# Peptides against a protein of PDB entry 3HUF: the designs that were tried, part 22

Target 1, 320 residues: chain A of PDB entry 3HUF
Amino acid sequence: MWIIEAEGDILKGKSRILFPGTYIVGRNVSDDSSHIQVISKSISKRHARFTILTPSEKDYFTGGPCEFEVKDLDTKFGTKVNEKVVGQNGDSYKEKDLKIQLGKCPFTINAYWRSMCIQFDNPEMLSQWASNLNLLGIPTGLRDSDATTHFVMNRQAGSSITVGTMYAFLKKTVIIDDSYLQYLSTVKESVIEDASLMPDALECFKNIIKNNDQFPSSPEDCINSLEGFSCAMLNTSSESHHLLELLGLRISTFMSLGDIDKELISKTDFVVLNNAVYDSEKISFPEGIFCLTIEQLWKIIIERNSRELISKEIERLKYA

## One batch from the design tools (peptide; made by RFdiffusion4, then SolubleMPNN)

Design b1_p10_3_s4 (from b1_p10_3 with E10K)
Fold by OpenDDE base, seed 2:
Structure b1_p10_3_s4 (fold): chain B 320 residues (1-320), chain A 10 residues (1-10)
Amino acid sequence: as target 1 above (320 residues)
Amino acid sequence: LPDEELDADK
């Protein structure tokens, strides 16, 4: 989201969130959802128009700002952005920091981008929330992104957490739920005057982790916890592969259970399968190897003695 | 500069 502040009390010492939309900026406008009052003698009654676009798909992957357009409203002293005079037709900016000078005012409006990118675990939740979040200037998507700051967990009562949720947690993404999204949807009007009223997602995250026994206390408890072990995985999910890498596993990939030969078994401590393959192929598992699902593996990893637990299961099946 | 030259009368 864009946040503005100003030097010399020209914004009355307030920080303001600018959502996607159009704003008239000037000395003789009243602060509302589409106007920003700035107090200086050198600023025109109606000085500039700010237009903030909705986030693009590219912004979701890069964490870049919503496009910020500035137009001078034919003022006596003009408008500058980052020491450059705004062109006659207006200019568009993608920089994360903008110093906006209105007329000959010695104090600038400082606009800065606060990155927030929300990944969704399922397409249904994305479809429900994407429009509202985009109107807040928050890019949204389903695919993994290095720019992702928040991850929406679908709380189904009694269900195991998804691989996407496990991976988001280990990546140190802030996990949020539908309650946080509901809260965000109500805050739009209240944060116009005070940007500090934006809800703390970290509090929501702490509450999710504290109240769900399927999470470890921290990502650091699980990262590289299985260093030195080797697994084989069916090449079905990129997220599953990245999850196993974050655990410190050496990973071999195969296309079918029939590709698991004696050589692979000799180098592999266990085989990781998806639920569908695990349930359908139980009778055809290779002898002498431990096969488990990602969910079964996760239940072991969240324990403090995960290495000992895995070692015991490997030994149990080698001698069975 | 006199205050008058800094006033945006518009």
Scores: peptide ipSAE 0.242, ipTM 0.832, DockQ to the pose 0.549
Fold by OpenDDE base, seed 5:
Parts: structure tokens; C-alpha cells; sequence
Structure b1_p10_3_s4 (fold): chain B 320 residues (1-320), chain A 10 residues (1-10)
């Protein structure tokens, strides 16, 4: 989201969130959802128009800012952004930091981008929330992104956490739920005068983790916990591969159970399968190898003695 | 600069 602050009390010492939309900036406007009052004699009554666009798909993957357009409203002294005069037709900016000078005001409006990118675990939740979140200047998507800051957990009562949720947790993404998204929708008008009123997702995250026994106390409890073990993985999602890497596993990939030869068995401690293959092929598993799902592996990993537990399972099946 | 030259008068 864009946040503005200013020097010399020209914004009355307040920080403000700018959501996607159009703002008239000037000395003789009243602060509301579409106006920003700036107090200086050198600023015109109606000085500039700020237009913040909704996030693009590219912004979700890059963590880049919503496009910030500045137009001078035919003022005597003009408008500058980052020491450059705004062009006659207005200019658009994708920099994360903007110093906006209105007229001859010695104090600048400082706009900075606070990155927030929300990944969803399922398309139904994305479809429900994407429009509202985009109107807050928050990029949204389903795919993993290096820019992802928050992850919406799918709440299905009585279900295990998904691979996406497991990976989001280990990646140190803030896991949130629909209650937090609902809360975000209510604060939009209250944060106009004070950007500090934006709700912290960390409290929601702490509550989710504390109340769900499927999570370890921290990602650090699981990261590299299986260092020194080797696994083979059957064509899983990219998230599954990255999850196993974060556990410190050496990973071999294969396309079918028929690709599991004696050489692979000799170098592999266990095989990770998706649920569909695990359930359909249980009868045809190669002898002398431990096969499990990611969900079964996760149940071992969250235990304090995960290394001992997995070693016992490997030994049990090598000698069976 | 005198205050008058800083007035945007618009």
C-alpha cells in the first residue's frame, strides 16, 4: 500500500494510506476519501491530482507498487516528483519512494510503498476477496511468489493443512484467515487520518498457529530438520519440491513408480508421493522402500524427535 | 523570498 507522510506539518503531522483511486491535493480541500489537504501558502487551492491504480498481476510477482500518477492542475509553480518537473499531461511512477514537491513549498510529501502481497490457497477464496483487496492496493494470486507476504489458509473443518499452507509457514509468510480479510475491509475509512490504524496481521497469525496443533512453534523447528536424508519425489507441485528443500532433504525426481530402480532405492531413504498415487498404488510399492505422502511427512516433521521417528520408519521397512 | 512571492494565488 502507498503511505504518505510530510515534513513541516503540511499534513498535520499525520501519515495516511492512499488506496487505489483519485485524490485532489491542495490547500483548500477537505480531507476525505478523495481529497488531501496540504497546509502551505505556496500550494494552490487545488494543486495536484494523485491517481493510484489497482495492482497488476506483475505487481503480485515482483512486489512492485501500484502505479502512482501525478498531474499538476495548471498551477503557477508546478509540481515535482523526485526533483523532476511533472509533465504537462501528468507522469506515472513505479518507484517505491516518491518525494513530491508541490509548488515552492520547502517541505515534501514523502510517499513510500509498504509491500503486501496476499496468496490464496484456493481459487474460491481468491474469487471472493480479490476485488476488495485490489481496491486496497493489495496484489493477490494463487501461485507462489517471492513477493508473497501473506497467505490465506483454507479453513475446512477437520481437514489437514494443505501443502501450500505448510510451505507458506516454512517460507515465513504470515498466515491469515477470512477474519483478517473481513477486518481489512472495515478499516478503509478509519486509516485516512492515521496509517498506524492499519491492522497487524501478526496477531491473527499468532492466534492461528497457537490454536492449531498442525503447526510447529516456529518455522525454524522444521527448516533443515531432515538434513542428511535423501528422498525421491513423484511429480508433485512446485510448492511440494520447495517444501522438501526447506526440510534440508536431498531430492531426486521421477515421473512414474516404474522409474524406481535398485540404484535409486540404494540412494534414497524414502519416497514422497501425492495422495492420489499413494492411495491407488499402495499394492505396487517397491519392496524395501518407505513410501509416504507429504501430509504424513508433515506429521513427523512437527514432532520434536522427527529425525528419530523417520529413522525408525526407514529401518522398519528395510528389514520387513 | 518575501511571503508574497510564495502565494500561489490560485
Amino acid sequence: as target 1 above (320 residues)
Amino acid sequence: LPDEELDADK
Scores: peptide ipSAE 0.246, ipTM 0.835, DockQ to the pose 0.521
Fold by OpenDDE base, seed 3:
Structure b1_p10_3_s4 (fold): chain B 320 residues (1-320), chain A 10 residues (1-10)
Amino acid sequence: as target 1 above (320 residues)
Amino acid sequence: LPDEELDADK
């Protein structure tokens, strides 16, 4: 989201969130959802137009800002952004920090991008929320991105957390739920004049972890917890691979259960399968190897003695 | 600069 603040009380000491939309900035406008009053003699009654675009798909992957357009409204003293005069037709900016000088005002409006990029675990939730979140200037998507700051967990009481949720947790993404998204949507109007009223996602995250026994106390409890073990996995998910890497596992990949030969078994402590393969082919598992799902593995790794538990299961099946 | 030169009286 774009946040503006200004020096010299020209914004009355308030920070504002600028959602996607158009704003008229000037001395003789009234603060509302489309107007920003700035108080200085050197600022025109109607001085500039700010236009903030909705997020692009690229912004989801880069964590870049919504495009910020500035147009001077044919003022006496012009408008500058980052010490450059705004062109007659207006200019567009993708910098995360904008120093906006209106006329000869010695005080600048400072616009800065607060990064918020929300990954969804499922397309249904994305379809439900993406429009509303994009109208807040929040990039949204399904795919993993290094720019993701938040991850939406689907609230199904009593369901196992997904691989996406597990991975989001381990990569220290703030996990949120539909209740946070609803709350975020309801406060939109309240944060127009006070950016400090933005809901704290960390409180939501703490509550999710506290109320769900499927989460460890911290990501650090699981990161590298299985260092020294080796697994083989069906090459079906990049997120699954990255999750297993974060556990400290050495990973071999295979395309079918038929690729699990004696050589692979000799080098592998266990095989990780997706739920579909596990359920359909459990009768045809190779002898002498421990096969489990990622969800079953997760249930082991959240335990304090995860290394001992996994070792016991490996031993039990090697000697059976 | 005199106040008049700073006034954006537009």
Scores: peptide ipSAE 0.246, ipTM 0.834, DockQ to the pose 0.547
Fold by OpenDDE base, seed 1:
Structure b1_p10_3_s4 (fold): chain B 320 residues (1-320), chain A 10 residues (1-10)
Amino acid sequence: as target 1 above (320 residues)
Amino acid sequence: LPDEELDADK
């Protein structure tokens, strides 16, 4: 989201969130959802127009800002952004930091991008929330992104957490739920005058983790916890692969159980399968190798003695 | 700059 603050008292010492939309900026406007009052003698009554676009799909992957357009409203002294005069037709900016000088005001409006990119675990939740979040200037998507800051877990009551949720947790993304999204929607009007009223997602995350026994206390409890072990994985998802990497596993990939030869068995401690293959092919598992699902692996890795537990399971099945 | 030269009349 875009946040503005200003040097001196030209914004009355307040920070403000700028959501996607159009704002008239000037000395003789009243602060509201579409106006920003700036107090200086050198600022025109109606000085500039700020237009913030909704996030693009690219912004979700890059964590880039919503496009920020600045237009001078035919002022006496003009408008500058990052020491450059705004063109007569206005200019658009994708920089994360904008120093906006209105006229000859000695103080600048500082606009900065606070990155917030929300990944959803399922398309239904994305479909429900994307429009509202985009109107907050929050990029949204389903696919993993290095720019992802928040992850919306699928809440099916009584179900195991998804691989996406597991991976999001290990990546140290802030896991959130629909209650947090609802909260974000309600604060929109209140944060206009005070950007500090923006909800702390980290507190929501802490509460989710605390109240769900499917999570360890921290990602650090699981990261590299299986260092020195080797697995073979059915090539099903990128998230699954990345999850296993974060556990410190050496990973071999295969496309079918038929690809598991004696050489692979000799180099691997266990095989990771998806649920569908695990259930359908259970009778056809290679002898002398421990096969499990990611969800079964997760149940082991969240335990304090995960390495011992895995070792015991490997031994049990090698001699069965 | 004199205050007058800083006043945005518009």
Scores: peptide ipSAE 0.247, ipTM 0.835, DockQ to the pose 0.548

Design b1_p10_4_s1 (from b1_p10_4, 4 letters changed)
Fold by OpenDDE base, seed 1:
Structure b1_p10_4_s1 (fold): chain B 320 residues (1-320), chain A 10 residues (1-10)
Amino acid sequence: as target 1 above (320 residues)
Amino acid sequence: SSLSLDDVPE
């Protein structure tokens, strides 16, 4: 989201979130959802127009800012952004930091981008929330992104957490739920006066972890917990691969159970399968190797003695 | 000094 602050109390010492939309900026406007009052003798009554666009798809993957358009409203002394005069038709900016000078005002409005990118675990939740979140200047998507700051967990009663949720947790992404999204959607008016009223997702995250026994106490308890072990994985998802990497596993990939030869078995401690293959092909599992699902592996790795547990399971099948 | 909202920008 865009945040503005200013030097010399020209914004009354307030920090403000700018959501996607159009703002008239000037001395003789009242602060509201479409106006930004700036207190200086050196600025026009109506000085500039700021227009913040909704996020692009690219912004979700890059964590880039919503496009920030600045137009001077035909003022005597113009408007500058990053020491450059704004063109007559306005200019658009994708820089994360903007120093906006209104006329000859000795104090600048400082606009900075605070990255917030929300990944969803399922397309239904994305479809429900994307429009509202985009109107807050929050990029949204389904795919893994290095720019992801928050992850929406799908709460199905009595279901295991998904691979996406497991991976988001290990990546130290802030896991959130629909209650946080609802709260986030309501703060739009309150943050006009005080950007600090933006809800902290960390409290939501703490509550999720505390109230769900499917999570370890911290990501650090699981990261590299299986260092020194080797696995073979059915090539199904990038998230599954990245999850296993974060556990410290050496990973080999295969496309079918038929690719699991004696050489692969000799180098592999266990095989990770998706649920569909595990359930359908359990009778055809290679002899002398431990096969499990990611969800079964997760149940092991969340235990304090995960290394001992997995070693016992490997041994049990080698001597059976 | 309370800036008059009606003052011409300097």
Scores: peptide ipSAE 0.028, ipTM 0.567, DockQ to the pose 0.307
Fold by OpenDDE base, seed 4:
Structure b1_p10_4_s1 (fold): chain B 320 residues (1-320), chain A 10 residues (1-10)
Amino acid sequence: as target 1 above (320 residues)
Amino acid sequence: SSLSLDDVPE
């Protein structure tokens, strides 16, 4: 989201979130959803127009800002952004930091991009929330992105967390739920005067972890917890691969259980399968190797003695 | 200082 603050109390000492939309900026306007009052004798009654576009799909992957357009409203002394005079037709900016000078005002409006990109675990929740979140200037998507800051967990009562949720947790992404999204949707008017009134996602995240026994206390409890073990990964997602890497596993990738020979069994501690392969091929598992799903692995990983538990299961199956 | 909203920009 875009946040503005200013020097010299020209914004009354307040910070403000700018959502996608158009704002008239000037001395003689009243603060509302489409106006920004700036208090300076050097600023025109109506000085500039700010237009913030909705986020693009590219912004979701890059963590780039919503496009910020500035137009001078035919003022005597013009408008500058990053020391450059705004063109007669207006200019557009994709920089994360904008220093906006209105006329001869010695104090600048500083606009900065607070990166917030929300990944969803399922398409249904994305479809429900994407439009509203985009109107808040928040990029949204389903695919993994290095720019993701938040991850919406699907709350299915009594189900195990998804691989996406597990991976998001280990990536140190702030996991949130629909309750946070609902709360976020209510703050739009209150943040006009005070950007600090944005809901704390970390409180939501802490509550999710505290109230769900499927999460360890921190990602650090799981990261590299299986260092020194080796696995064969069969027909799993890219997220599953990255998850196993974050656990510190040495990974061999295979397409079929038939690719697992005696030599591989001798070098591999366990085999990781997706649910479909596990359920279909459980009768044909190679003898002398421990086979499990990501969800079964996760249940072991969240335990304090995960290394001992895995070692016991490996030993049990080598001698069966 | 109460800036008068009616002041002409200098």
Scores: peptide ipSAE 0.028, ipTM 0.569, DockQ to the pose 0.305
Fold by OpenDDE base, seed 5:
Structure b1_p10_4_s1 (fold): chain B 320 residues (1-320), chain A 10 residues (1-10)
Amino acid sequence: as target 1 above (320 residues)
Amino acid sequence: SSLSLDDVPE
C-alpha cells in the first residue's frame, strides 16, 4: 500500500494510506476519499492530482508499487517528484519512495510503498477477494512468488493443510484467513488518518498457528530438520520440491515409479509421492524403500523428534 | 498561527 507522511505538520502530523483512486491535493480541499488537504501558504488551493492505479499482474511477482501518477494542476511554481519537475501532461512513477514537493513548500510529502502481496491457495477464494484487495492496492495471485508477503489458507473444517500452506509457512510467509480479509475490506470505507490502524496480520497468523495442531510452533522447528536425509520425488508441483528443499533434503526426481531402480533405492532414504499415485500404486511400491505422501511426511516433521521418527520408519521398511 | 486558507500563493 502507499503511505504518505510529511514534515512541518503540512499533513497535520498524520500518516495516510492511499488506496487506488484519484486524489485532489491542495490547501483548500477537505480530507476525504478523493481529497488530501495540505496545510501550507505556499501550496495552491488545488495544487496537484494524485492517481494511484490498481495493481498489475507484474506487481504481484515483483512486489513493486501500484503506479503513482502525479499531475500539476497548472500551478505557478509546479510540482516536483524526486527533485524532478512533473511534466505538463503529468508523470507516472514506479519507485518505492517518492519525495513530492508542491510549489515552493519547504516541506515535502513523502510517499513510501509498504509491500503487501497476497497469495491464495484456492482459485475460488481468489475470485471472491481479488477485486476488493486490488482496490486496496494489494496484488493478488495463485502462483508462488518471491514477492508474496501473505498467504490465504483455505480453511475447510476437518481438512488437512495443503502443500501450498505448508510451503508458505516454511517460507515464513504470513498465513492469514478469511477473517483478516473481511477486516481489510472494511478499511477502505474509512478515511484512514493513521496508517498504524492497519490490522495486524501477525496477530491473525499467531492465532491461526496457536489454534491449529497441524502447525509447528515456528518455521525454524522444521527448516533443515531432515538435513542429511535423501529423498526421491515424482515430478510434482514446484511447491512440493521447494518444500522438501526447505526441510534440508537431498532430492532426486523421477518421472514414473518404473524409474526407481536399485541404484536409486541404494542412495535414497524414502520416496515422496502425490496422493493420487500413492493411493493407486500402494500394491506396486518398490521393495526395500519407504514411500509416503507429503502430508504424511508433514505429520512426521511437525513432531519434536522428527529425525528419530523418520529414521525408525526407514529402518522398519528397509528390513520388512 | 491561523493559516488563512484564502491567501493566494504569490
Scores: peptide ipSAE 0.025, ipTM 0.561, DockQ to the pose 0.313
Fold by OpenDDE base, seed 3:
Structure b1_p10_4_s1 (fold): chain B 320 residues (1-320), chain A 10 residues (1-10)
Amino acid sequence: as target 1 above (320 residues)
Amino acid sequence: SSLSLDDVPE
């Protein structure tokens, strides 16, 4: 989201969130959803127009800002952004930091981008929330992104957390739920006057982790916890691969259970399968190797003695 | 466009 602040009292000492939309900026406007009052005698009554676009798909992957358009409203002394005069037709900016000078005002409006990119675990939740979140200037998507700051877990009561949720947790992404999204949708009006009223996702995250026994206390409890072990991964997602890497596992990827020969068994501690393959192929598992799902592995990894637990299961099945 | 008197800074 874009946040504006200014030196001195020209913004009345307030920080303001600018959501996607159009704002008239000037001395003789009243603060509302489409106006920004700036208190200076050096500023025209109606000085500039700011237009913030909704996030692009590219912004979700890059963590780039919503496009910020500035137009001078034919003022005597013009408008500058980052010391450059705004063109007669207006200019668009994708920089994360903008110093906006209105006319000869000695104080600048400082606009800065606060990164917030929300990944969704499922397309249904994305479809439900994307429009509202985009109107908050929040990029949204389904695919993994290095720019992702928040992850929406699917709240099915009594279901195991998904691989996406597990991976998001280990990536130290702030996990949120639908309750937080609902809360975000309600604060839009309140944060116009005070950007500090933006809800803290970390509180929601802490509550999710505290109230769900499927999470360890921290990502650090699981990251590299299986260092020194090796696995073979069969027919799993890319997220599953990245999850196993974050556990510190050496990973061999195979296309079928038939690719698991005696040599591989000798070098591999366990085989990781997706749920469908695990359930369908139980009878076809290679002898002398421990096969499990990501969800079964996760149940082990969240335990304080995960290494001892997995070692016991490996030993149990190698000698069975 | 005639600058409105409203657009002139004090």
Scores: peptide ipSAE 0.031, ipTM 0.581, DockQ to the pose 0.091

Design b1_p10_4_s2 (from b1_p10_4, 5 letters changed)
Fold by OpenDDE base, seed 2:
Structure b1_p10_4_s2 (fold): chain B 320 residues (1-320), chain A 10 residues (1-10)
Amino acid sequence: as target 1 above (320 residues)
Amino acid sequence: SNLSLSDVPP
């Protein structure tokens, strides 16, 4: 989201969130959803127009800002952004930091981009929330991105957490739920005048972890917890592969269950299968092979003695 | 205590 602040009390000492939309900026406007009052004798009654675009798909993957357009309203002394005079037709900016000078005002409006990119675990929730979040200037998507800051967990009561949720947790992404999205939608009007009223996503995240026994205490408890072990995995999902990598596992991939030969088995401590494959084939793996699902592995990983638990299970099946 | 917007990971 874009936030503006200014020196010399020209914004009355307030920080303001600018959502996607158009704003008239000047000395003789009243603060509302489409106007920004600036208190200076050096600025015009109506001085500039700011236009913030909705986020692009590219912004979701890059964490880049919503495009910020500035137009001077034919003022005597013009408008500058980052010491450059705004062109006659207006200019568009994608920099995360903008110093906006209105006329001869000695104080600048400082606009800065706060990155927030929300990943969704399911397409139904994305379809429900994307439009509202885009109107807040928040990029949204389904695919993993290095720019993702928040992850919306699919709350199905009584279901195990998804691989996407497990991976988001280990990546230190702030896990949120639908209650946080509802809260964001409610505060939209109140945060227009006071950016400090923005909901605390970290409190929501702490409450999710604390109240759900399916989460470890921290990502650090799980990252590299299985260093030195080796697994074989069916090529099912990129998220599953990345999850196992974050556990510190050496991973061998296979394309079919028929590719699980004696050589592969001799190099691996266990085989990771998806639920569909694990349930469908009743595969009596040869004696001495430890096979589990990602969800079964996760239940071991959340325990403080995960290495000892896995070692005991490998030994139990090797001598059975 | 103004919860500073600083505490959301960048």
Scores: peptide ipSAE 0.006, ipTM 0.450, DockQ to the pose 0.020
Fold by OpenDDE base, seed 5:
Structure b1_p10_4_s2 (fold): chain B 320 residues (1-320), chain A 10 residues (1-10)
Amino acid sequence: as target 1 above (320 residues)
Amino acid sequence: SNLSLSDVPP
């Protein structure tokens, strides 16, 4: 989200979130959803127009800011952004930090981008929430992104957590739920006056993790917990591969169960399968190898004795 | 209670 602050009390000592939309900035406007009052005698009554665009698809992958357009409203002394004069037709900015100088005002408006990018695990939830979140200047998507700051867990009562949720947890993404999204949707009016009223996603995350026995106490309990073990996986999602890497596993990939030969078995401690392959092929698993799903592996990993549990199962099947 | 691998659903 874009946040603006300023020195010299020109913003009344308040920080403000700027959502996507158009703002008239000047000395003689009243603060509302489309106006920013700036208190200085050096600033025109109506000085500039700020236009913040909704996030692009690219912004979801890069964590880049919503495009920030600045237009001077034909003022005597113009407007500058990052010491550069704004052009006659206006200019657009993608920098995360903007120093906005209105005319000869000695104090600048400092605009900074606070990164917030929400991944969804479920396409139906994305379809429900994306429009509202985009109107808050929050990029949204389904695919994994290094820019992702938050992950929406779909809570169906009695369902196991998904691989996407497991991976989001291990990569230290803040896991949130629909209650947090509902709260975000209501904040739009209150944060006009004070950006500090933005809800803390970390509190929501702590409550989700604390109240769900399917999570370890921290990502650090699981990261590299399987260092020294080797697995083979069917070429599944990239998230599944990255999840196993974060566990410290040496990973070999195969395209079919027919590629699991004696050589692969000799170099591999266990095989990770997707649920569909596990369920269909459980009768035809190669002899002398431990086969399991990621969900089954996760249930072992959340235990304090995960290494001992896996070691015992590997030994059991090598001597069976 | 230490989970047994038998407690992992097939």
Scores: peptide ipSAE 0.000, ipTM 0.318, DockQ to the pose 0.005
Fold by OpenDDE base, seed 4:
Structure b1_p10_4_s2 (fold): chain B 320 residues (1-320), chain A 10 residues (1-10)
Amino acid sequence: as target 1 above (320 residues)
Amino acid sequence: SNLSLSDVPP
């Protein structure tokens, strides 16, 4: 989201969030969803127009800002952005930091992009929330992105957490739920006056982890927890691969259980399968190797003695 | 403890 602050109390010492939309900026406007009052004698009554676009799909993958358009409203001394005079027709900016100088005002409006990209685990939830979040200037998507800051878990009562949720947790992404999104939707008006009134996603995240026994206490408890073990991965997603890497596993990828020969069994501690393969092929698993799902692995990883548990299970199957 | 805006990773 775009946040604006200013020097010399020209914004009354307040920061505010700029959502996608059009703002008239000037001395003789009242702060609202479409106006930014700037208190300076050097600023025109109506000085500039700011237009913030809704996020693009590219912005979701890059963590780039919503496009910020600035137009001078035919003022005597113009408008500058990053020391460059705004063109007569207006200019558009994709920089994360904008120093906006209105006329001869000695104080600048500082606009900065606070990256917030929300990944959804569930397409139905994305469909429900994407429009509202885009109107907040928040890029949204389903696919993994290095720009993701937040992850919306699918809360189904009594369901295991998904691989996406597990991976988001290990990536140290802030896991949120629909309650946070609901709360986020309510602050849109209040943050006009005070950007600090944004809901704390970290509090939501802490509450999710604390109240759900399917999460370890921290990502750090899981990262490299299986260092020194080797696994074979079959028919898993890219997220599953990255999840296993974050556990510190040495991973071998195979297309079929038939690719698991005696040599591979000798070098591999266990095989990780998706649920569909596990359920369909459990009768045909190679003898002498421990096969499990990611969800089964996750249940072991949550335990403080995960290494000992895995070792015991590997040993049990080698001597069976 | 006022968590300052600085503790949110960029």
Scores: peptide ipSAE 0.005, ipTM 0.452, DockQ to the pose 0.019
Fold by OpenDDE base, seed 1:
Structure b1_p10_4_s2 (fold): chain B 320 residues (1-320), chain A 10 residues (1-10)
Amino acid sequence: as target 1 above (320 residues)
Amino acid sequence: SNLSLSDVPP
């Protein structure tokens, strides 16, 4: 999201979130959803127009800012952004930091981009929330992104957490739920006056971990917890592969159970399967190898003695 | 404790 601050008291010492939309900026406007009052004798009554666009798909993957358009409203001394005079038709900016000088005002408005990108685990939840979040200047998507700051887990009653949720947790992404999304929607009006009223998702995340036994105490307890072990996985999802990498596993990939030969068995401690293959093919599992699902592996990893549990299970099947 | 906006990793 865009946040504006200013040097001196020209913004009354307040920080403000700018959501996608159009703002008239000047000394003789009242602060509201479409106006920014700037208190200086050097600023025109109506000085500039700021227009913040909704996020692009590219912004979800890059964590880049919503496009920030600045237009001078035919003022005597113009408007500058990053010491450059704004063109007569306005200029658009994609820099994360903008120093906006209104006329001869000795104090600048500082606009900075706070990255917030929300990944959804469920397409139905994305469909429900994407429009509202985009109107907050928050990029949204389903695919894994290095720019992802928050992850919305799918809460189905009685379901195990998904691989996406497991991976988001290990990446130290802030896991959130629908309650946090509802809260984000509610604060839109309050943050006009004070950007500090923006909810901290970390408290939501702490509450999720505390109240759900399907999460370990911390990502650090799980990261590299299986260092030194080797697995083979069915080539299903990139998230599954990345999850196993974060556990410190050496990974081999295969396309079918028929690819699990004696060579692969000799260098592999266990095989990771998806639920569908595990349930359908369990009768055809290779002898002498431990096969499990990601969800079964996750249940082991949550335990403090995960290495001992895995070792015991590998031994049990090698000597059975 | 007002967790500052800075404590959320970017």
Scores: peptide ipSAE 0.007, ipTM 0.450, DockQ to the pose 0.018

